# Designs tried in a protein design run: peptides against a protein of PDB entry 4U39. Part 63

Target 1, 302 residues: chain A of PDB entry 4U39
Amino acid sequence: SIKVIGVGGGGNNAVNRMIENEVQGVEYIAVNTDAQALNLSKAEVKMQIGAKLTRGLGAGANPEVGKKAAEESKEQIEEALKGADMVFVTAGMGGGTGTGAAPVIAQIAKDLGALTVGVVTRPFTFEGRKRQLQAAGGISAMKEAVDTLIVIPNDRILEIVDKNTPMLEAFREADNVLRQGVQGISDLIATPGLINLDFADVKTIMSNKGSALMGIGIATGENRAAEAAKKAISSPLLEAAIDGAQGVLMNITGGTNLSLYEVQEAADIVASASDQDVNMIFGSVINENLKDEIVVTVIATG

## One batch from the design tools (peptide; made by RFdiffusion4, then SolubleMPNN)

Design b2_p14_3_s3 (from b2_p14_3, 8 letters changed)
Fold by OpenDDE base, seed 1:
Structure b2_p14_3_s3 (fold): chain B 302 residues (1-302), chain A 14 residues (1-14)
Amino acid sequence: as target 1 above (302 residues)
Amino acid sequence: MKILYFHVGKYLPK
């Protein structure tokens, strides 16, 4: 089974966005120290952590409180994650609960033998230096606790949205990018394809790889597959080029007119931009809500 | 969102 665990406010907003977009084949768990915020989750499983420590009043933007809250609730987290083959841990880094609890939850998932993938954000620069410093500590702790960590730099989202985009919409786009990172991987595993991907192949690409990069490209028109692939490998979300990547996961999503040729063309572009000996898995998804658009998501590991 | 089908492949380097 695949479980997605949203940790703290940002993680739970991302989980809500995943549920709203009908990401299939995954179980959703919302974790928070704030009981009122947790009640707003759309997840089937809602877990309040650190009830004794926090009394449901949240972590007060203190990562040490978030950490201790997850430690207090270890047995409940273990029970909720038990039997998962894969666990996505999603959080906004820089807060109290997400920053402190997400590494603890990730370690619990890893200790249970699940393939543990972190999908987290760095805060926007406008959220202030304190959040950036807290996020750096949380990301460092996540790297040790996961098999693969995707870090989304929120400031790079400002390069892909309109300059007049309200702050609230920039946070919604961060939630959407978190969704795309989780869905781009989960669709490869959870959706029964004509060719079953061996979960062992995903494990080979993602196990003990440390930091991963994510790129997204969207295009329309005659060369849309090639353009979307080129945009994905040059995405502002990539903090580096993928030329050294030993492992790649690629998702190509299109409408009912998505051709096998377009899928192959996009895959060839992404592979050619990666290491010569790259282990690449690609998946194609038909989404009826996409007309002429193709969306390429690339996750580079190693 | 209706996913009609999903096709997964392993890219084999040429």
Scores: peptide ipSAE 0.049, ipTM 0.627, DockQ to the pose 0.332
Fold by OpenDDE base, seed 5:
Structure b2_p14_3_s3 (fold): chain B 302 residues (1-302), chain A 14 residues (1-14)
Amino acid sequence: as target 1 above (302 residues)
Amino acid sequence: MKILYFHVGKYLPK
C-alpha cells in the first residue's frame, strides 16, 4: 500500500489539496499537535501526536516540541504506517510540528521497511530568518531519515505566479506543487496502467538517492508535449540542471487527446537532458479535466 | 467515469 502522511499545518493543507484533486490509490494520514487544526483535515486517518506534551495546543513554532511529540506517539505512528510499501511524508518546513515531527515519522516509516519519500517546502524568504533556519535543520534531518527528499523552494513559486498574486494564493500554489510531487510518483505505482511498473523499478530509482529535484512544465497547442517537457527540464523549481541525473521519474498528464507520439517526444526530450546512462521511468495519465493542456512533471535523482 | 489510463514505460536509450 501507499500512504501519504501530512505533518503539521503545511503538510495537512497539502493532503487536503491531494484529496480535493482526487489523487487515487493512496491512503491519507493527517498528523498534527494542534487538535483544532487536525479536526479540519479531510484525511480519513487523523492522528494527534504529543497529546501529553502539548495537550492539543500545538508545538508553538518550536521544532523540538514537534520532534518530542512524534517520539511520544511513536507506537501510534508505527501502527498507522504498518504494512505500507511506500510512505510519502509531506510537510512545510520552518514551523514547529512539520519541521520537528516529519523526520521522526520518516525514520519510523524507513525502519518499518517502506520506501520513504519526503516532499517538503522551504519557507518563503518573507516568512523570516527564524523559519529559514528551522527549515534548514528540518531538511537536514529529513535527508538522513528518507530514501528520497524532494525540496520545493517556495521563493521559486514566485517566479511562476503573477507578481500581484496574494500571499494566500502563493501558499495554495505551494500546496499544489507538493500535490504534484506526490501525485507525479504515486500515479506511476497506484494507477492501473496498460503497462504496470514493478515497484522494484521505482525502488531502484528512489532508494537511498538523497536529494531529488522536481521540475514542472505546462503547455498547450501543436507542440505542447515538447514545450511542456522543455519547460519541465528548465523549471524555476529546479535548484540545478538535470544533466547529471542518473535516475528520472517522468509523469505526462494530458486530456483524452494525448497521443503516444506526444508521450514519446516528451520522454526523448527529458532523457536527452539527463545523464547518458539515465534510468528513466515515465508514465502517461489521462485527465479529462486538462482538455488541450499537457503537464509534464520530472523528478530527477542521483 | 474518469478513465485514468496510465502507460508506464522504461526509457531504453536507442
Scores: peptide ipSAE 0.040, ipTM 0.674, DockQ to the pose 0.323
Fold by OpenDDE base, seed 3:
Structure b2_p14_3_s3 (fold): chain B 302 residues (1-302), chain A 14 residues (1-14)
Amino acid sequence: as target 1 above (302 residues)
Amino acid sequence: MKILYFHVGKYLPK
């Protein structure tokens, strides 16, 4: 089974966005120290952590409180994650609960033998230096606790949105990018297809890889597949080029007019931008909500 | 979101 665990406010917002977008074949768990915020989750499983420590009043933006809250609730977290083959841990780094509890939860998932993938955000620069420093510590702890860590640099989202984009919409876009990171992988495994992916192939690409890069490209028109692939491998979300990547997970999503030629063309572009010996898994998805758009998501590991 | 179908492949270098 695949479990997605949203940790703290940002992680729970991302989980809500996944549920709203009907991401299939995954179980959703919402974790928070704030009982009022947790009640707003759409997840089937809602877990309050650190009830004795925090009294449900949240972590006060302190990562050490988030950490201790997860440690207090270890047995409850273990029971909720038990029997998962794969666990996605999603959080907004820089806060109290997400920053402190996500590494503890990730370690619990890994110790249970699940393939453990972190999908987390760095805070926007405007959230202030304190949040950036807290996020750096949380990301370092996540890197040790997961098999693969995808880090979304929120400031790079500002490069792909209009300059007049309201702050609330920039946070919604961060939640959407977290959704795309989880869905880009989960669809390869959980969505029934003409060709089933062996979960062993996903494990080979993602186990003990450390930091991974994610790129997204969207295009329309006659060359839309090639353009979407080129945008994905040059995405502002990429902190580096993928030319050294030994493992790639690629998702190509299009409308009912998506052709096998377009899928192959996009795959050839991404493979040519990767290591010569790249282990690439690709999936193609037909989404009726897409008209003439192609969306390419690339996750590069190694 | 209605997914009509999903196809998975392994890239084989040419």
Scores: peptide ipSAE 0.041, ipTM 0.679, DockQ to the pose 0.326
Fold by OpenDDE base, seed 4:
Structure b2_p14_3_s3 (fold): chain B 302 residues (1-302), chain A 14 residues (1-14)
Amino acid sequence: as target 1 above (302 residues)
Amino acid sequence: MKILYFHVGKYLPK
């Protein structure tokens, strides 16, 4: 089974976005120290952590409170994650609960023998230096606790949105990028297909790889496959080029009109941008909600 | 380049 655990406010917003976009084949768990915020989750499983420590009033933007809250609730987290083959831990770094609890939850998932993937955001620069410093500590702790860590720099989202984009829309786009990172991987495993990816192969590419880079490309029209692939490999979300990566996961998602030619064209572009000795997994997924859009997600590991 | 695996998935209608 695949479990997605959203930790704190940002992680829970991302999980809500995943549920709203009907991401299939995954179980959703919402975790928070704030009981009122947790009630707004759309996840089937809702877990309040650190009830004794916080009394449901949240972590007060303190990562040490988030950490201790997860430690207090360790047995509950273990029971919720039990039997998962793969666990996605999603959080916004820089806050109290997400920053402190996500590394503890990730370590619990890893200790249970699940393939543990972190998908987390760095705060925007406008959230201030304190949040950036807290996020750096949380990201360092996540790197030790996961098999693969995808870090989304929120400031790079400002390069793909209009300068007049309201702050609320910038956070919604961060939630959407977190969704795309989880869905890009989960769809390769959890979507019933004509050719199923062996989970052992995903483990080979993602186990103990440390930091991973993610690129996303979206396009429509006659050259949509090539355009989406080019956007993915040149994505502002990529902190480096993918040419040095030891492993690449590629997802090509389209509507019912996605052709084999478009899949091949997109795969050839990503392959040509990758190292010749790269271990590449690629998959195609039909999602009727995309209609005329193609979404290419590239995750580079190693 | 070793293209290891090709997955073809389809979302199931609800």
Scores: peptide ipSAE 0.134, ipTM 0.723, DockQ to the pose 0.094

Design b2_p14_3_s4 (from b2_p14_3, 8 letters changed)
Fold by OpenDDE base, seed 1:
Structure b2_p14_3_s4 (fold): chain B 302 residues (1-302), chain A 14 residues (1-14)
Amino acid sequence: as target 1 above (302 residues)
Amino acid sequence: MKILYFHVGTYRPK
């Protein structure tokens, strides 16, 4: 089974976005120290952590409180994650609960033998230096606790949205990018295809790989597959080029007119931009809601 | 969102 655990406010907003977009084949768990915020989750499983420590009033933007809250609730987290083959831990780093609890939850998942993938955001620069410093500490702790960590730099989202985009919409786009990171991987595993992906192949690409980079490309028109692939490998979300990446997960999502040729063309472009000996898994998804658009998501590991 | 079809491939270096 695949479980997605949203940790704190940002993680729970991302989980809500995943549920709203009908990401299939995954179980959703919402974790928070704030009981009122937790009640707004759309997840089936809602877990309040650190009830004794926080009394449901949240972590007060203190990562140490978030950490201790997860430690207090360790047995409950273990029970909720038990039997998962894969666990996505999603959080907005820089806050109290997400920053402190996400590494603890990730370690619990890893200790249970699940393939543990972190999908987290760095705060926007406008959220202030304190959040950036807290996020850096939380990301460092996540690296030790996960098999693969995807870090989304929120400031790079500002490069892909309109300059007049309200701050609230920039946060919604961060939630959407978190969704795309989780869905890009989960669709490869959870969606019944003509070709069963061996979960062992996913483990080979993602197990003990540390930091991963994510790129997204969207295009329309005659060369849309090639353009989407080129945009993905040059995405502003990539903090570095994917050259030298030893592992790649690629998702190609299109409408009912997505051709095998387009899928192959996009895969060849991404492979050619990676290490010569790259282990690449690619999946093609037909989404009826897509008309002429192709969306390429690339996750580079190693 | 209806996923109508999913195809997974592995790319192995030649």
Scores: peptide ipSAE 0.050, ipTM 0.712, DockQ to the pose 0.326
Fold by OpenDDE base, seed 2:
Structure b2_p14_3_s4 (fold): chain B 302 residues (1-302), chain A 14 residues (1-14)
Amino acid sequence: as target 1 above (302 residues)
Amino acid sequence: MKILYFHVGTYRPK
């Protein structure tokens, strides 16, 4: 089974966005120290952590409280994650609960033998230096606790949205990018295709790889596949080029008119931008809500 | 929403 665990406010917003977008084949778990915020989760499983420590009042933007809250609730987390083959841990880093609890939850998932993937955001620079410093510490702790860690730099989202985009929409786009990171992988595994991916191949690419980069490209028109692939490998969300990446997961999502040629063309572009000895897994997804649009998601590991 | 997965393959560069 695949489980997605949203940790704290940002992680739970991302999980809500995944549920709203009907991401299939995954079980959703919402974790928070704030009981009121947790009640707003759309997840089937809702877990309040650190009930004794916080009394449901949240972590007060302190990562040490978030950490201790997850440690207090270790047995409950273990029970909720038990039997998962794969666990996505999603969080907005820089806060109290997400920053402190996500590494603990990730370690619990890893210790249970699940393939553990972190999908987390760095805070926007405008959220202030304290959040950035807390996020850096939390990301470092996540890196040690996961098999693969996808870090989304929120400031780079401002490069892909209109300059006039309201701050609230920039946060919604961060939740959407978190969704795309989880869905881009989970879709390759959880949804029956013409050719199903062996979960062993995913494990080979994602196990003990440390930090991963994510790029997204969207295009329309006659060359849409090639353009989407080129945009993905040059995505502002990439903190570095994917050159030298030893592992790549690629998802190509299109409408009912997505051709095998377009899938191959996009895969060739991404492979050519990667290491010569790259282990690439690619999948194609038909989304009936996409008309002429192609979305390419690239996750580079190693 | 029917997500139809067409192809999941391992790319081995030739």
Scores: peptide ipSAE 0.027, ipTM 0.570, DockQ to the pose 0.374
Fold by OpenDDE base, seed 5:
Structure b2_p14_3_s4 (fold): chain B 302 residues (1-302), chain A 14 residues (1-14)
Amino acid sequence: as target 1 above (302 residues)
Amino acid sequence: MKILYFHVGTYRPK
């Protein structure tokens, strides 16, 4: 089974966005120290952590409280994760609960033998230096606790949205990018296809790889596949080029008119931008809501 | 009913 755990406010907003977008083949768990915020989750499983420590009042933006809250609730987390083959841990780094609890939850998943993937955001620069420093500590702890860590730099979202985009919409776009990171991988595994991916191949690309880079490209028109692939490999979300990447996961999502030629063209572009000996897994997904649009998601590891 | 068709390929460089 695949489980997605949203940790704290940002992680739970991302999980809500995944549920709203009908991401299939995954079980959702919402984790928070704030009981009122947790009640707003759309997840089937809602877990309040650190009930004794916090009394449901949240972590007070302190990562050490978030950490201790997850440690207090270790047995409940273990029970909720039991039997998972893969665990996604999603959080907004820089806060109390997400920053402190996400590494503890990730370590619990890894100790249970699940392939453990972190998908987390760095705070925007405007959220202040304290959040950036807390996020850096939490990201460092996540790297030790996961097999693969996707870090989304929120400041790079400001490069892909209009300059007049309200702050609330920038946070919604961060939640959407978290969704795309989880869905881009989970669709490869959980969506029944004509060719089933061996979960062993995903494990080979993602196990003990450390930091991963994520790029997204969207295009329409006659060259939409090539344009979407080119945008993905040059995405502002990439902190570096993918030319040295030893492993790549590629998701190509299109409408019912997505052709095998378009899938091949996009795959060739991404492979050509990667290492010569790249181990690339690609998947094509048909989404009837996408008319003329193609979305390419690239996750580069190694 | 969203029919998600998934095709997984391993890209082997030619």
Scores: peptide ipSAE 0.041, ipTM 0.634, DockQ to the pose 0.336
Fold by OpenDDE base, seed 3:
Structure b2_p14_3_s4 (fold): chain B 302 residues (1-302), chain A 14 residues (1-14)
Amino acid sequence: as target 1 above (302 residues)
Amino acid sequence: MKILYFHVGTYRPK
């Protein structure tokens, strides 16, 4: 089974966005120290952590409170994650609950023998230096606790949105990029297909890889597959080129007119931008909501 | 989102 655990406000917003987009084949768990915020979750499983410590009033933007809240609730977290083959831990770094509790939850998942993937955001620069410093500590702790860590730099989202984009929409786009990171992997495993992926191949690419990079490309028109692939490998979300990547997960999503030629063309572009000995897994998804659009998601590991 | 079908392939560099 695949479990997605949203930790704190940002993680729970991302989980809500996943549910709204009908991401299939995953179980959703919402975790928070704030009981009122937790009640707004769309997740089937809702877990209040640190009830004794916080009395449901949240972590007060303190990562140490988030950490202690997860430690207080360890047995409950273990029971909720038990029997998962894969666990996605999603959070917005820089806050109290997400920053402090996500590494503890990730370690619990890993200790249970699940393939543990972190998908987290760095805060926007405008959220201030305190949040950036807290996020750096949380990301460091996540890197030690997971098999693979995808870090989304929120400031790079501002490069792909309009300059007049309201702050609330920039946060919604961060939640959407978190969704794309989880869905790009989960669709490869959990979506019933003509050819099913072996979960062992996913484990080979993602186990003990440390930091991973994610790129997204969207295009339309006659060369849409090649353009989407080129945009993915040069995405502003990539902190570096993927030329050294030994493992790649690629998802190609299109409408009913997506051809095998377009899938192959996109795969060849991404492979050519990767290490010569790259282990690549690629999936193609037909989404009826896409007309002439192709979306390429690339996750580079190693 | 309605998924009509999913296809998985493996790429091996030549």
Scores: peptide ipSAE 0.036, ipTM 0.623, DockQ to the pose 0.324

Design b2_p14_4_s1 (from b2_p14_4, 7 letters changed)
Fold by OpenDDE base, seed 1:
Structure b2_p14_4_s1 (fold): chain B 302 residues (1-302), chain A 14 residues (1-14)
Amino acid sequence: as target 1 above (302 residues)
Amino acid sequence: MKLFEFHVGVYLPK
């Protein structure tokens, strides 16, 4: 089974966005120290952590409180994660609960033998230096606790949105990018393909790889597959080029007119931009809500 | 989102 755990406010907003977009084949768990915020989750499983420590009043933007809250609730987290083959831990880094609890939850998942993937954000620069410093500590702790860590730099989202985008919409776009990271991987696993992709192939690419990069490209028109792939491998979300990537996960999503040729063209572009000996898994998704658009998501590991 | 079809492939280096 695949489980997605949203940790703290940002993680739970991302989980809500995943549920709203009907990401299939995953179980959703919302985790928070704030009981009122947790009640707003759309997840089926809602877990209040650190109830004794925080009394449901949240972590007060202190990562140490978030950490201790997850430690207090270790047994409940273990029970909720039991039998998972894969666990996604999603959080907005820089806060109290997400920053402190997400590494603890990730370690619990890993200790249970699940393939553990972190999908987290760095705060926007406008959220202030304190959040950025707390996020750096949380990301460092996540890196030690996961098999693969995808870090989304929120400031790079501002490069892909309109300059007049309201602050609230920039946070919604961060939630959407988190969704795309989780969905891009989960779709590859949750839907058995025509080719014998087993869960062991995904484990080979993602197990003990440390930090991963994510790129997204969207295009329309005659060369839409090639353009979307080129945009993905040059995405502002990529903090580095993928030329050294030994493992790649590619998702290509299109409408009912998505052709095998377009899938192959996108795969060849992504593979050619990666290491010569790259192990690449790719999936093609037909989304009936897409007409002429192609979306390529690339996750590079190694 | 209505998922219509999903196909998975593996790219093997030459």
Scores: peptide ipSAE 0.035, ipTM 0.593, DockQ to the pose 0.318
Fold by OpenDDE base, seed 4:
Structure b2_p14_4_s1 (fold): chain B 302 residues (1-302), chain A 14 residues (1-14)
Amino acid sequence: as target 1 above (302 residues)
Amino acid sequence: MKLFEFHVGVYLPK
């Protein structure tokens, strides 16, 4: 089974966005120290952590409170994650609950033997230096606790949105990017497509890889597969080129008109942009909601 | 709704 655990406000907003976009084949768990915020989750499983420590009043933007809250609730977290083959831990770094609790939850998932993938955001620069410093500590702790860590720099989202985008919409876009990171991997396993990966293949590429680069490209039209692949490998959210990547996981998602030729064309572009000896696995997923769109997700490791 | 071309890059810190 695949479980997605949203930790704190940002993680829970991302989980809500995943549910709203009908990401299939995964179980959703919402975790928070704030009981009122947790009630707004659309997840079937809602877990309040640190009830004794916080009394449901949240972590007060303190990562140490978030950490201790997860430690207090360890047994409850273990029970919720038990039997998962794969666990996605999603959070917005820089806050209290997400920053502190996500590494603890990730370690619990890993200790249970699940393939543990962190999908987290760095705060926007406008959230201030304190949040950036807290996020750096949380990201470091996540890197030690996961098999693969995906870090989304929120400031790069500002490159893809209008400059007049309200702050609330920029956060919604961060939630959507977190969704795309989780969905790009989970769909390869959980969603029927033209070419599906088994979990063993994904585990081989993602197990104990530490950090991963992810690019996403979206395109429509006659050359949509090639355009989507080119956009994925040149994505503004890629902090580096994938030319040195020893492992690549590619997802190509399209509508019912996705062809094997388009899958091959995208795979060839991504492989050609990677190391010559790259171990690349790829899958293709059919999503009827995409109609004429192709989405290429590239996760580069090594 | 302009489908914003979302380029999601995930940085794996080496």
Scores: peptide ipSAE 0.028, ipTM 0.412, DockQ to the pose 0.044; fails the geometry check
Fold by OpenDDE base, seed 3:
Structure b2_p14_4_s1 (fold): chain B 302 residues (1-302), chain A 14 residues (1-14)
Amino acid sequence: as target 1 above (302 residues)
Amino acid sequence: MKLFEFHVGVYLPK
């Protein structure tokens, strides 16, 4: 089974966005120290952590409280994650609960033998230096606790949105990018298709790889597949080029007019931008809600 | 999101 665990406010918002977008074949778990915020989750499984420590009043933006809350609730976390083959741990780094509890939860998932993938955000620079420093510590702890860690730099989202985009919409876009990171992988495994992916191939690409890069490209019109692939491999979300990547997961999503030629063209572009000996898995998804748009998601490891 | 169809492939390096 695949489990997605949202940790703290940002992680729970991302999980809500995944549920709203009908990401299929995954079980959703919401974790928080704030009982009122947790009640707003759309997840089937809702878990309050650190009830004795926090009394349900949240972590007060303190990562040490988030950490201790997860440690207090270790047995409950273990029971919720038991039997998962894969666990996605999603959180906004820089806060109290997400920053402190996500590494503890990730370690519990890994110790249970699940393929453990972190999908987390760095805070925007405007959230202040304290959040950036807390996020750096949380990301460091996540790297030690996961098989693969995808870090989304929220400041790079500001490069792809209008300069007049309200702050609230920038956070919603961060939640959407978290959704795309989880869905880009989970669709490859959980969606029934003509050709099923071997979960062993996913494990080979993602096990003990450390930090991963994620790029997203969207295009329309003639050559849309090639343009979307080129945008994905040059995405502002990439902190570096993928030319050294030993492992790649590619998802191409299009409307009912998506052709096998377009899928192959996108795959060839992404492979050509990667290491010569790259292990690449690609999936194609037909989404009836897409018209002329193609979305390419690339996750590069190694 | 309504999925119509899904395909998976493996790229083999040359």
Scores: peptide ipSAE 0.039, ipTM 0.594, DockQ to the pose 0.326
Fold by OpenDDE base, seed 2:
Structure b2_p14_4_s1 (fold): chain B 302 residues (1-302), chain A 14 residues (1-14)
Amino acid sequence: as target 1 above (302 residues)
Amino acid sequence: MKLFEFHVGVYLPK
């Protein structure tokens, strides 16, 4: 089974976005120290952590409170994650609950023997230096607790959205990029394909790989597959080039007119931009809501 | 809306 656990406000917003977009084949768990915020979750499983410590009033933007809250609730987290083959831990780094609790939850998932993938955001620079410093500590702790950690630099989202995009929409786009990171992987595993991916192949690419890079490309027109792939490998979300990547997960999503040729063309471009000995898994998904658009998601590990 | 997986494959380096 695949479980997605949203931790704190940002993680739970991302989980809500995943549910709204009907991401299939995953179980959703919402975790928060704030009981009121947790009640707004669309997840089937809602877990209040640190009820004794916080009394449901949240972590007060303190990561140490978030950490202690997860430690207090360890047994409940273990029971909720039990039997998962894969666990996605999603959070916005820089806050109290997400920053402190997400590494603890990730470690619990890993100790249960699940393939543990972190999908987290760095705060925008405008959220201030304190959030950036707290996020850096949380990301460091996540890296030690997960098999693969995807870090989305929110400031790079500002390069893919209009300059006039309201701050609230920039946060929604961060939630959407978190969704794409989880869905890009989960669709490869949870969706019955023409060729079933062995979960062992995903484990080979993601187990103990540390930090991963994520790129997204969207295009339309006759060369849309090639353009989307080129945009993905040069995505502003990539903090580095993927030329050294030893493992790659590629998802290509298109409308009902997506061709096998377009899938292959995108795969060839992504593979050619990676290490010569790259282990690449690719999947293609038909989304009837996509008219002429192709979306390529690349997750590079190693 | 049903997302249909069209193809999943392993790219083997040539």
Scores: peptide ipSAE 0.058, ipTM 0.623, DockQ to the pose 0.362; fails the geometry check

